# Designs tried in a protein design run: peptides against a protein of PDB entry 5JXT. Part 69

Target 1, 319 residues: chain A of PDB entry 5JXT
Amino acid sequence: SLLPKKEINVYIGMSEMQVKWYQKILEKDIDAVNGAGGKRESKTRLLNIVMQLRKCCNHPYLFEGAEPGPPYTTDEHLIYNAGKMVVLDKLLKRIQKQGSRVLIFSQMSRLLDILEDYCVFRGYKYCRIDGSTAHEDRIAAIDEYNKPGSDKFIFLLTTRAGGLGINLTTADIVILYDSDWNPQADLQAMDRAHRIGQTKQVVVYRFVTDNAIEEKVLERAAQKLRLDQLVIQQGRAQVAAKAAANKDELLSMIQHGAEKVFQTKGAFGTMAEKGSQLDDDDIDAILQAGETRTKELNARYEKLGIDDLQKFTSESAYE

## One batch from the design tools (peptide; aimed at target 1 Y72 T74 D117)

Design b2_p26_2_s2 (made by RFdiffusion4, then SolubleMPNN; its pose is not in this set)
Fold by OpenDDE base, seed 3:
Structure b2_p26_2_s2 (fold): chain B 319 residues (1-319), chain A 26 residues (1-26)
Amino acid sequence: as target 1 above (319 residues)
Amino acid sequence: SEEEERIEELEEEREEEEEEERELEE
């Protein structure tokens, strides 16, 4: 029988470079971030800020002129300049040592380019599929990954491309490098490994930048998922439509952790303490803390009714 | 109707989210 998925949110501090870029993004649009635009602020402008902050949470090299050079060469800087890469680099070593194989999903094809450079740099054999991948090349990549005795350790996918019903049950680990606004997209991605033919315990690691917008993206996604479940259970299909974040919600998301980011001169959390020098005990501590926070997050939304879930709880902005 | 205005607002909001998601893939 298929074992239930183990899902763990992995809360990761920003690197020093991410903090600097996160500050720069907020400072560029400081009037919008402070809500000074009022009713004249466009939702599009807030969405653009959200997008830039999400890029920063993924990797600072997604910004023009962020990559250190000359020379422009892949080196350890690709890893230590992004908190998620530091954790990923340690986690992949553990996953490989366990004889597991891994799917890595992202919303951003440009992040997959960085992950390809990383795979080459570390000598990890990989496959890639994104939205631009031709149908024939997609089939070839899937077949190459799934073949008996495949030497491909990693499959890199955009979440959307992974949603297309493909079977990747030859992997048992799923890393969501970022989250979709639609929690169903992430579930569909997980279900590439977690389906008929899987023989191992599927473990899903969802990377979440701590003290940043991604915590609110995750919270919003968890709220939406619970709402969808309740709507299905109650037969109230019309209620599901309130899923898009309004301007006030987007502003609250942008403001989340911003003050602490402005006060921070270095990295956050374990990235400040150890940076790229994370050991196995540090990874275990991050995973244990993540498992606890995941349970707490789920327990928060499990108690809420439809009417409560339709209200954006501003109370979560003060915690 | 207030319901039609709300549907239109939700459709506009969805289009804006889909635009953000496309810009994230670039």
Scores: peptide ipSAE 0.018, ipTM 0.473, DockQ to the pose 0.013
OpenDDE base, seeds 1, 2, 4, 5: peptide ipSAE 0.017, 0.018, 0.017, 0.016; ipTM 0.490, 0.485, 0.482, 0.496; seed 2 fails the geometry check

Design b2_p26_2_s4 (made by RFdiffusion4, then SolubleMPNN; its pose is not in this set)
Fold by OpenDDE base, seed 3:
Structure b2_p26_2_s4 (fold): chain B 319 residues (1-319), chain A 26 residues (1-26)
Amino acid sequence: as target 1 above (319 residues)
Amino acid sequence: EEEKKRIAELEERRKEEEKEREELAE
């Protein structure tokens, strides 16, 4: 029988470079971040800020002029300048040592480019599929990854491209490098490994930048997922119409952790303490803390009714 | 079948909303 998947949110501190870029993004639009724009603030402007903050949470090299150079060479800086890469680098070594194979999903094709550079730099053999990949090349990549005795360790996918019903049950580990606003897209991505033909325990690691916009993206996605489940169960399809984040929700999400980011001169959490020198015990601690916070997050939304889940409660997420 | 249809409608709506957010963030 297929074992239930284990899902763990992995809460990761920003690197020093990410903190600096996160500050710059907030400072550029400080009036919008402070809500001073009032009714004049466009939803578009807030969405742009959210997108830039999400890019920062993924990797600072997603910004023009962020990459150190000249010379523009891939080196350890590609890893230590992004908290998610530091954790990924350690986690992949462990996964490989266990004889597991891994799917890595992102919303951002440009992040997959960085992950390709990383794979080449570390000597990891990989496959890639994104939205631009031709149909024939997708088939070839899937077949190359799934073949018996494949030496391809990593499959890099955009979440949407991975959603296309493909079978990747030859992998047992799923890393969601970022989260979709639609929790169903992430579930569909996980279901590439977690389906008929899987023989191993599937483990899903969801990377979440701690004290940043991504925590609120995750909370909103969890809220929406629970709301969907209840709406389906109760037959109240009309309730689903309020899915788009309003301006106040977006503003609250942007403001989350912003004060602490402005006060921070270095990195966050374990990234400040250890940086790229994370050991196996540090990874275990991060995973254990993540498992606890994941249970707490799920338990919070499982107790809520439809009417409660329709309210954006920035405050009740911390009660 | 009705549940699958409702799920699909919710998924498509959210996909459209995310697409709009991405297009606005470019």
Scores: peptide ipSAE 0.016, ipTM 0.469, DockQ to the pose 0.016
OpenDDE base, seeds 1, 2, 4, 5: peptide ipSAE 0.017, 0.000, 0.000, 0.007; ipTM 0.465, 0.406, 0.447, 0.449; seed 1 fails the geometry check

Design b2_p26_3_s2 (made by RFdiffusion4, then SolubleMPNN; its pose is not in this set)
Fold by OpenDDE base, seed 2:
Structure b2_p26_3_s2 (fold): chain B 319 residues (1-319), chain A 26 residues (1-26)
Amino acid sequence: as target 1 above (319 residues)
Amino acid sequence: MEEEEEEKKRKEELEKLKEERKKKLY
């Protein structure tokens, strides 16, 4: 029988560079962030702010002119300038030592470029598929990864490209480097490893930037997933879950943690304490804290009815 | 010596990868 997948949210602080860029994004549109635009503020402007904040949470080098140089060389700065890369770098060493193989999913093909540079820099053998990958090249990459005795440790995928019914049961670890707005897309990504033919316990690590917009993206995705489950269970097919965030929801998401980010000098959370010097005990502590917070998050939404889950309550996320 | 040669090889591979990406964007 297939073992149930274990999903753990991994809460990660921003690097000093991420904090500086996050502040700069908020400052550039401060009137919109403060809600001073009111009803006149376009939903498009708020969506653009959300997109830039999510880019910052992934990696600061997703911005033009953010990469240090000249010379533009790949080095340890690629890792220490992003909290998610610091945790990823330590986690991948552990995963490899355990004889596991890993799928890494992102929404952003440009982040996969950074992850390729990282893989080559660390000497990790990888496969890649994104939205631009030709059908034949996708088949070749899947076959190369899945072949008996494959030396490919990592598979890099965009979440949407990975959704296309492929079998990757030769991996037992899934890293969601970022989250989709649609929780079903992330589930479809997990189901590439968690499928018939899997012989190991599948573990899913969902990276979440702490005290940032990604917490609210996660909460909204969890709320939507619970609502979808309850609608199916209760046969209430008519509850079209409004898939798109409204303006007030987007504004609340942008404002989340903004004050603390403005007050922060240097890195945030675990990145301020240890930075790139995380050891195995620090990773265990991060994973254990993440497992606890994941259980708490799920327990919050399990108590809510359909009518409560239809309301985006910013308040229910702070209790 | 072997580590330095492997590091050099990784740097050359990174340069090639970056050049190939530039060609795909044009």
Scores: peptide ipSAE 0.337, ipTM 0.868, DockQ to the pose 0.029
OpenDDE base, seeds 1, 3, 4, 5: peptide ipSAE 0.316, 0.324, 0.310, 0.323; ipTM 0.857, 0.864, 0.857, 0.863

Design b2_p26_3_s3 (made by RFdiffusion4, then SolubleMPNN; its pose is not in this set)
Fold by OpenDDE base, seed 5:
Structure b2_p26_3_s3 (fold): chain B 319 residues (1-319), chain A 26 residues (1-26)
Amino acid sequence: as target 1 above (319 residues)
Amino acid sequence: EEEEREREEERRRREEELRRRRAELY
């Protein structure tokens, strides 16, 4: 029988470089961030800020002029300049030592380019699929990954390209490097490994940048998922959750953690204390804290009814 | 030997493509 998947949110501090770029993004649009634009502020402008903040949470090298060079070299700086890469680098060593195989999902094909450079740098054998991959090349990559005795350790996928009904049950670990606004897209990604034919316990690690926009993206996705579940269970098809965030929701999401980011000189949390020198005990502590916060997050939304889940978009940002 | 050479050439071509993509972003 298929074992239930284990899902753990992994809360990760920003690197010093991420904090600096996050500050610059907020400062560039400070009037919009402070709500000074009022009713005249464009929803498109707020969506652009959210997109830049999400890029920063993934990797600062997604911005022009962020990578050190020329000459551009793949080295340890690719890892230590992004909190998610520091945790990924330690976690992949553990996963490999356990004889597991891993799917890594992102919303951003440009982040997969960075992850390819990382795989080459660490000597990890990998496959890749994104939105631009031809149909024949997708089949070839899936077959190469799934073949008996495949030496491919990692599969790099965009969440949407991986959602296309493919079977990857030869992997037992799923890393969501970032989250989709639609929680169903992430579930569809997990279901590539967590499907009929899986023989192992599937573990899903969801990376979440702590004290940043991604916490609010996660909360909104969890709220939407619970609402969708309750609507199905109660037969209330008319309660379509408005799929798109309003301006006030976007502004609240942008403001989340912004004050602490402006006050911070250097990195956040374990990234400030140890940076790239994370040991196995630090990873265990991050995973344990993440498991606790994941249970708390789920328990918060499980207690809410449809009417509460529709209202909760506004108030809980100020307690 | 020939299959190892082809794999190493494919790896090198991929590394050159990644380097090109990074250089085109700057």
Scores: peptide ipSAE 0.028, ipTM 0.640, DockQ to the pose 0.031
OpenDDE base, seeds 1, 2, 3, 4: peptide ipSAE 0.020, 0.005, 0.028, 0.037; ipTM 0.533, 0.290, 0.614, 0.646; seeds 3, 4 fail the geometry check

Design b2_p26_3_s4 (made by RFdiffusion4, then SolubleMPNN; its pose is not in this set)
Fold by OpenDDE base, seed 3:
Structure b2_p26_3_s4 (fold): chain B 319 residues (1-319), chain A 26 residues (1-26)
Amino acid sequence: as target 1 above (319 residues)
Amino acid sequence: EEEEEEEREERERLEELKEERRRKLY
C-alpha cells in the first residue's frame, strides 16, 4: 500500500545578502510598504513587490547586478548567498547517502537555472523540465530519470510543469524550493512522487524563508487548502475561495517581518550563527523545528470554520 | 509599455550574464 506522505515545512533564515536585497526591495517602494499610497496604490504595484520579495527569498542572483562579477564564476558563493541553497546543499548530501532520489520544484524557471549551475558545480546528475520544455524532450527527460539504474539523482521541475500528470515514483524525496499561491499546485507536484508505484516513504520538504513574505504565502495557502476541504465536505459550492489576495492582504504580507529585516545586521537564525558551516546536527534541529511548526500550523487551521477561513486573519505577531 | 520594456531588458541582461557564467564553467 502507498504510505502517507510526510510533509515538513523547513523554515530557513535569510543570508546576509538576502537581508540586504530584501531591505533594498522594501526601501525602493517604502511608501507602498507603509500604506502611504492610500486608495491610489495599485494592486499591481503590491503584487510586483510581493514577486520581488519572493525572488529574494529564493536567491539574490535573480536580480540584475546581484551576482559577484565579472568574472562570473560558479563557486561556493552561489550557495552561501542564499539560505535555501545552504540547507539544500546539506540536505542533498544526506539524501544521496540514504540512497534516495529527489524532485526539486520551483515556481521560477530562473531559479532552476541557478540549480542547474549548482548541480554541475557539485557533480550531481540531473534532469530538467519547465514550461518551455518541448513535449519530446519532456518525455525523454522523464524516461531517462525513471530508467532502471538511472544515474540521475535530481529532477528539476517548475511546479506547473510537474503538475501535468507525469509519474516520477522513482523519486522518494520532494523538495518544494518555493510555494505556489494555490496549494493544489503544490499537492499536484508532490503527487508526482506520491503515487501508485511508489515503494518508499515519500518525504516532502517545503522550504520557507523565516520572518519573510513566504510565511504569509504559506499561511494563506494553508487557509485556502482548509477552506477548499471544508467546502468539498459540506457541499457548499457557493464559497468561492477568493483566489487572489486583496490589496490589504497583500500589504499585510509585504509588511510581515519587514521591521525585523530592517533591524537585522547580517543573516537570520542559523544562517547568522553558522552560515554555510551547517553540520548534520544543525540540519536535524532545523528539520525538527520545522516538523513542530508544521504541526502547529495545521492544528491552527483544522479548528477554524468556513467563516473564519474566509477572513484573512493577519494574526498580529503579538499573540 | 515601459514596465514591459524594463522587464524585457532585465531578462536579456540576465540571459547574457548566465551565458557568460556558462562559458566560464565549460
Scores: peptide ipSAE 0.025, ipTM 0.566, DockQ to the pose 0.168
OpenDDE base, seeds 1, 2, 4, 5: peptide ipSAE 0.020, 0.007, 0.023, 0.018; ipTM 0.547, 0.369, 0.591, 0.555

Design b2_p26_4 (made by RFdiffusion4)
Pose (drawn by RFdiffusion4):
Structure b2_p26_4 (pose): chain A 317 residues (1-241, 244-319), chain P 26 residues (1-26)
Amino acid sequence: SLLPKKEINVYIGMSEMQVKWYQKILEKDIDAVNGAGGKRESKTRLLNIVMQLRKCCNHPYLFEGAEPGPPYTTDEHLIYNAGKMVVLDKLLKRIQKQGSRVLIFSQMSRLLDILEDYCVFRGYKYCRIDGSTAHEDRIAAIDEYNKPGSDKFIFLLTTRAGGLGINLTTADIVILYDSDWNPQADLQAMDRAHRIGQTKQVVVYRFVTDNAIEEKVLERAAQKLRLDQLVIQQGRAQVAAAANKDELLSMIQHGAEKVFQTKGAFGTMAEKGSQLDDDDIDAILQAGETRTKELNARYEKLGIDDLQKFTSESAYE
Amino acid sequence: STRSAYSNREENIFIPDEYADLVQEL
């Protein structure tokens, strides 16, 4: 029995420093922000703003010249200058206290570098797979974290890095520091720990910058994820749109018994006998329209799970 | 602890065109 995972959006604000940088990004190209300029502009200008705001929502130190002036130290400012780091610090502290281990995923390798300095600062044992990591390296990194009684606590990964089918069930908590554009990428990262061999409840925390660009980014991915489900669930429809033996058999046998019983004429003909007054015609049209409504209202309301013929139906016996 | 500045290293992160209008919704 594999428990369904708990996925929780943790909505996070921004530090005073992030607001300064967030405003500068929006100011340096306010024209494109207000939707100015021609409609012919390439997508490059707006997408550059999206990247900067994404970096800003992650950590201000991703911008050169942002960390407090030289010389540079690694201290508490690494935590309190990014809203996500403040929430993560207490979250990671609580995670270790309850005997849980955690996988931390991110889109940007420069952010895992910042998380490396944080892990060393707090004394956390950790592993990293980067996507810019050799094959034999990440094998050892997987084994090190999966070793029985492992010293490690945090596993830093990029959402794409490891590849398909790698197993990290020795962790039961997943933290998505930032989200991906295509929902299958984040969903695959959660299934590093949420797969066969996982014994504990998998909990996934997704850091989202509330009232900023990441909240809007999340709604789009949630929609694209909903669209994918509808396509997959309806993937049986085109194969259904020949005729089975039973389908052909049912068409022939339908009402055959009643035919054999009949010596004279059938229904509409036996009761009225090839002569029809106005009243008889009106009853035929009223009974037909009624049957037509009930038939259409029954089938136009159905779904794929009702129309889909099982392959075992071809096993006529 | 003392250290050097963070590297200004570039990354090739792909962003779909479908998210280009989100800046204007801000």

Design b2_p26_4_s1 (made by RFdiffusion4, then SolubleMPNN; from b2_p26_4, 14 letters changed)
Fold by OpenDDE base, seed 5:
Structure b2_p26_4_s1 (fold): chain B 319 residues (1-319), chain A 26 residues (1-26)
Amino acid sequence: as target 1 above (319 residues)
Amino acid sequence: MLRGPYPDVEEDIEIPEDLADIVKEL
């Protein structure tokens, strides 16, 4: 029988560069961040801030002028300037030593460009599929990855491109580098490895930037997933989850961790303490803390009814 | 290794369809 997926949220501190860029994003539109614009702030303005903050959580080099250069070089700075890359770099070494193969999903094709350069830099053999990949090239990449004795360690995918019904059961590890707003897209991505033909325990690592907007993206996605499950179970298909984030929800998401980001000089958490010098014990501690917080998050939403899950619980922002 | 700069991610954030109507107004 197929073993159940083990899903672990991996909570990752921002690098110093990410903190600086996160501060700049907030400062650029501080009146919007403070809710001072009242009824005048467009939902569009808040969504733009959300998008920029998500870019920052993924990698600061997604912003023009963030990367040191010219000359632009693929080197260790590609890793240490993004908390997720620091954790990814250590985690991939462990995964490889275990004889596992890994799918890495992101919403951002330009993050996959960074991950390609990283794969080349580390000597990881990879395949790639995104939204722009031709159908024939997708087939070729899948076949190359899935072939018996394939030397391809990593498959890089955009979440939606990976969602297209492909079988990648030759991988047993899934990394969600970021989260989709639609938790079903992430589930569909996981199910590329977790399908008939899988012989190993599938482990899913969901990267989440700690004390940042991505925690609220994750919470909202978990809330939506639980609501969808309860609606199906209770036959209440007519309870259209108000899927669209309201203005106050977006504002609350933007404000989450913002004060701590402004107060922070340097990196966050384990990134401040060790940065790129994370060892195997630090990774174990991050994974253990992540497993605990994942259980707590799930347990929080499992106790909520449909009526509670339809309310954006701002209360979790002040505890 | 030397390379070009990474271009800014303007378009590649897949905004959920429920949010996409808002971004088309930008």
Scores: peptide ipSAE 0.330, ipTM 0.724, DockQ to the pose 0.277
OpenDDE base, seeds 1, 2, 3, 4: peptide ipSAE 0.322, 0.328, 0.320, 0.329; ipTM 0.723, 0.730, 0.721, 0.730

Design b2_p26_4_s2 (made by RFdiffusion4, then SolubleMPNN; from b2_p26_4, 13 letters changed)
Fold by OpenDDE base, seed 5:
Structure b2_p26_4_s2 (fold): chain B 319 residues (1-319), chain A 26 residues (1-26)
Amino acid sequence: as target 1 above (319 residues)
Amino acid sequence: MLREPYPDVEEDIEIPEDLADIVQEL
């Protein structure tokens, strides 16, 4: 029988470079971030800020001039300059040592480019599929990954490209490097490993940059997922959750953690304390804290009715 | 190993379809 998947949000502090770039993004549009733009501030401008902040949460090298150089080199700086990479690097060593195989999903093809360079740098054999991958190459990559005795440890996928009904049950670990705005896309990604033919316990690690916009992306996704579940259960087709974030919600998401980011000199949390020197105990602590926060997050939304979930989309803009 | 810098990623965030209408107006 297929075991239930274990989902753990892994809350990760920003590196010093991420904090610096997060500050720069906020500072560039500080009037927008402060809500001073009034009626003239476009939803588009806020969405662009959200996108930039999400890029920063993934990797600062998604910005021109963030990477040290020239010369540009693949080295340890690719890891230590992104909190998610630091955790990923340690987690992958553990996963590999356990004889597990891993799917890594991202929304960003350019993050997959960084992850490819990282895989090469660490000597991890991988496959890749994104939106641009030709159909034949997708089949070849899937077959190469799924073949008996495959030496491919990692499969790199964009969440949506990986969502296309493929079977990757030869992996037992799923890392969501970032979250989709649509929680169903992430579920579909997890279901590449968590389906008929899986023989292991599937574990899903969802990376979430702590004290940043990604917490709000996660909260919104969890809220939407719960609302969708309740709407299906209650047959209330008329409760189309306004799928699109409103301006005030986007602003609230942008503002989340912004003050603390501005006050911070250096890295956040475990990244400040340990940086790239995270040990196995630090990873265990991060995973345990993440498991706790995941339970708390789920418990928060499980108690909410449809009416409460609809109100929360309006009131979470004022806390 | 020497490589090219990573380009600035302007477009690579798959914006939800419900948000894509806003970005296509740029």
Scores: peptide ipSAE 0.367, ipTM 0.728, DockQ to the pose 0.250
OpenDDE base, seeds 1, 2, 3, 4: peptide ipSAE 0.357, 0.359, 0.354, 0.360; ipTM 0.729, 0.727, 0.724, 0.730

Design b2_p26_4_s3 (made by RFdiffusion4, then SolubleMPNN; from b2_p26_4, 14 letters changed)
Fold by OpenDDE base, seed 5:
Order: C-alpha cells, then structure tokens, then sequence
Structure b2_p26_4_s3 (fold): chain B 319 residues (1-319), chain A 26 residues (1-26)
C-alpha cells in the first residue's frame, strides 16, 4: 500500500546577501511598501514587488549585479549567499547518504540554472525538465532517471512541467524549493513521487524563507487548499470565489517581516549564527522546528469552516 | 569554474491567471 506522504515546511533564514537585496527591493518602492500610494498604487506595482521578493527568497543571483564578479565563478558562494541553498546542500548530503533520490521543484527556470551549476559543482548526477524542454528530451530525461540502477540522484523540475502526469516513483524525496500560488500545482508535483509504484515513504520538504513574503505565500496557499477541500466536501462549488489576491492582501504580504528585515544587520536566524557551517544537528533542529510549525499551520486551518476561511482572507488584509 | 553571470529573472514567476491580467499591462 502507498504510505501517506510526510510533508514538512522547512523555515529558512535569509543569508546576509538576501537580507541586503530584500532591503533594496523594499527601499526602491518604500512608498508602495508603506501603503503611502493609497488608492493610486497599482496592483501591478505590488505584484512586481512580490515577484522581486520571491526571487530574493530563492536566490540573490536572480538579480543582475548580485553575484560577486567579474570573474563569475561556480563556487561555495553560490551556496552561502542563499539560505535555501545552505539548507539544500546539507539536506542533499543526508538524503544521498540514506540512499534516497530527490525531485527538486521550483517555479523559476533560472533557479534551476543555478541548481544545475550547483549539481555540477557538488558532483550530483541530475536530470532536468522545465517548460522549454522538448517532448523527446522530457521522455529521455524521465527514462534516464527512472531506469533500473540509474545514477541520477536529482531531478530538477519546474513545478508545472513536473505536473504533466509523469511518474517519478523512483524518487522518494520531494523538495519544493519554492511554493506555487496554486497549492494544487505543488500537490501535483508531489504526486509525481507519491503515486502507485512508490515503495518508500515519500517525504516532502517545502522550503519557506522565514520572516519573509514566502510565509504569506504559504499561508495563502494553505488557506486556499483548505477552502478547496471544504468546498468539495460540502458540495458548495459555487462559493469558491476566485480569491484573486486583492491589493491589501498583496500589501500585507509585502509588509510581512519587512520591519525586521530593515532592522537586521547580516543574516537571519541560523544563517546568522552558523551560515554555511550548519551541521547535522542544526539541520535536525531546522527540520524539527519546521515539523512543529507545519503541524501548527495545519491545525490553524483545519479548525476553520468555509465562512471562517472566507473571512480570514479578508481579515488577514487588516492585521 | 568561470562562467557567465546569471541573467536577471523578469518573467519566470508564474503568476496565477487571476493575477496575470495585472502583469500583462506592464
């Protein structure tokens, strides 16, 4: 029988470089961030800020001029300049040592470019599929990954490209490097490994930048998922309002952690204390804290009815 | 190893369709 998947949100502090870039993004549009634009601030401008903040949470090298250079090199700086990469680097060592195989999903194809360079740098054998991958190359990559005795440790996928009904049950670990706005896309990604033919316990690690916009992306996704589940269960399909993020929701998301980011000199949390020198105990602590916060998050939304979830989408715009 | 810098990522964030109408006006 297929074992239930274990899902753990992994809350990760920003690196010093991420904090600096996160500050710069907020400072560039500080009037919008402070809500000083009032009714005149475009939803589009707020969405652009959200996009930039999500890029920063993934990797600062997604910005022109963030990478130290020239010369530009693939080296340890590719890892220590992004909190998610620091955790990924340690986690992948553990996962490899246990004889597991990994799907890594991202929304950003350019983050997969960084992850390819990282895989090469660490000597990890990988496959890749994104939106641009030709159909024949997708088949070849899947077959290469799934073949008996495959030396491919990692499969790099964009979440949507990975959503295309493929079977990757030869992997037992899923890393969501970022979250989709649509929680169903992430579920579909997980279901590439968590499907008939899986023989291992599937574990899903969802990376979430702590005290940043990604917590709000996660909360919104969790809320939407719970609402979708309740709507299906109650047969209230007509009440699933397309909860397009309103302006106030986007502003609240942008403001989340912004003050703490402005006050922070250096990195956040464990990234400030240990940086790239995270040990196995630090990873265990991060995973345990993540498991606790995941249970708390789930328990928060499990208690809410449809009407409460609909109100909470409105009230989370005022807190 | 020496390489080219990573390009700036402008378009790679898939915004939900319900938000995408706002991005196409830029």
Amino acid sequence: as target 1 above (319 residues)
Amino acid sequence: MLREPYPDVEEDIEIPEDLADVVKEL
Scores: peptide ipSAE 0.364, ipTM 0.728, DockQ to the pose 0.264
OpenDDE base, seeds 1, 2, 3, 4: peptide ipSAE 0.355, 0.353, 0.356, 0.360; ipTM 0.727, 0.722, 0.728, 0.728; seed 3 fails the geometry check

Design b2_p26_4_s4 (made by RFdiffusion4, then SolubleMPNN; from b2_p26_4, 13 letters changed)
Fold by OpenDDE base, seed 5:
Structure b2_p26_4_s4 (fold): chain B 319 residues (1-319), chain A 26 residues (1-26)
Amino acid sequence: as target 1 above (319 residues)
Amino acid sequence: MLRGPYPDVEEDIEIPEDLADVVQEL
């Protein structure tokens, strides 16, 4: 029988460079961040801030002028300047040593470009599929990855490209490098490895930048998923349509952790203490803390009814 | 190894349909 997948949110501190760029994004539009724009604040402006903050959480090199250079070089700075890359780098070593194979999903094809350079730099053999990948090349990449005795360790995918019904049960680890706003897209990504034909325990690591907008993206996705489940169970299909993020929700998401980011000099959490020098014990601590917080997050939403899940509880963001 | 800079991500974030109406106005 297919074993239930184990899902763990991995809460990751920002690097010093990420904190600096996160501050810069907030400062560039501080009036919007403070809600001072009132009725004049466009939902578009807030979404642009959200998008920039999500880019920052993924990698600061997604911004022009963030990478040291010219000359631009693939080196250790590609890793230590992004908290997610530091954790990924350690986690992949462990995964490889265990004889596991990994799917890495992102929303951002440009992050996959960074991850390709990282794979080459570390000597990881990989496949890639994104939204631009031709159908024939997609089939070839899947077949190359799935072939018996494949030496391809990593499959890099955009979540959308991974959504297209493919079977990747030759992988047993899934890393969601970022989260989709639609939790169904992430579930569909996980289901590429967690499907009939899987022989191993599938483990899903969802990377979440701690004390940043991605916690609120995750919370919103978890709320939506629970709401969708309850709507299906209760036959209330008409209720799901109202979950468009309003301005106040987007503002609350942008404001989450912003004060602490402004007060921070340097990196966050384990990134401040260890930076790129994370050891196996630090990874175990991050994974254990993540497993605890994941259980707490799930337990929070499991107790809520449809009417509670439809209320974006701005109040539970301050407790 | 020398490479080019990573380009800025303009379009690659999947905006939920419930938010997509806002991005088409850019």
Scores: peptide ipSAE 0.338, ipTM 0.728, DockQ to the pose 0.274
OpenDDE base, seeds 1, 2, 3, 4: peptide ipSAE 0.328, 0.331, 0.324, 0.334; ipTM 0.723, 0.721, 0.722, 0.730; seed 1 fails the geometry check

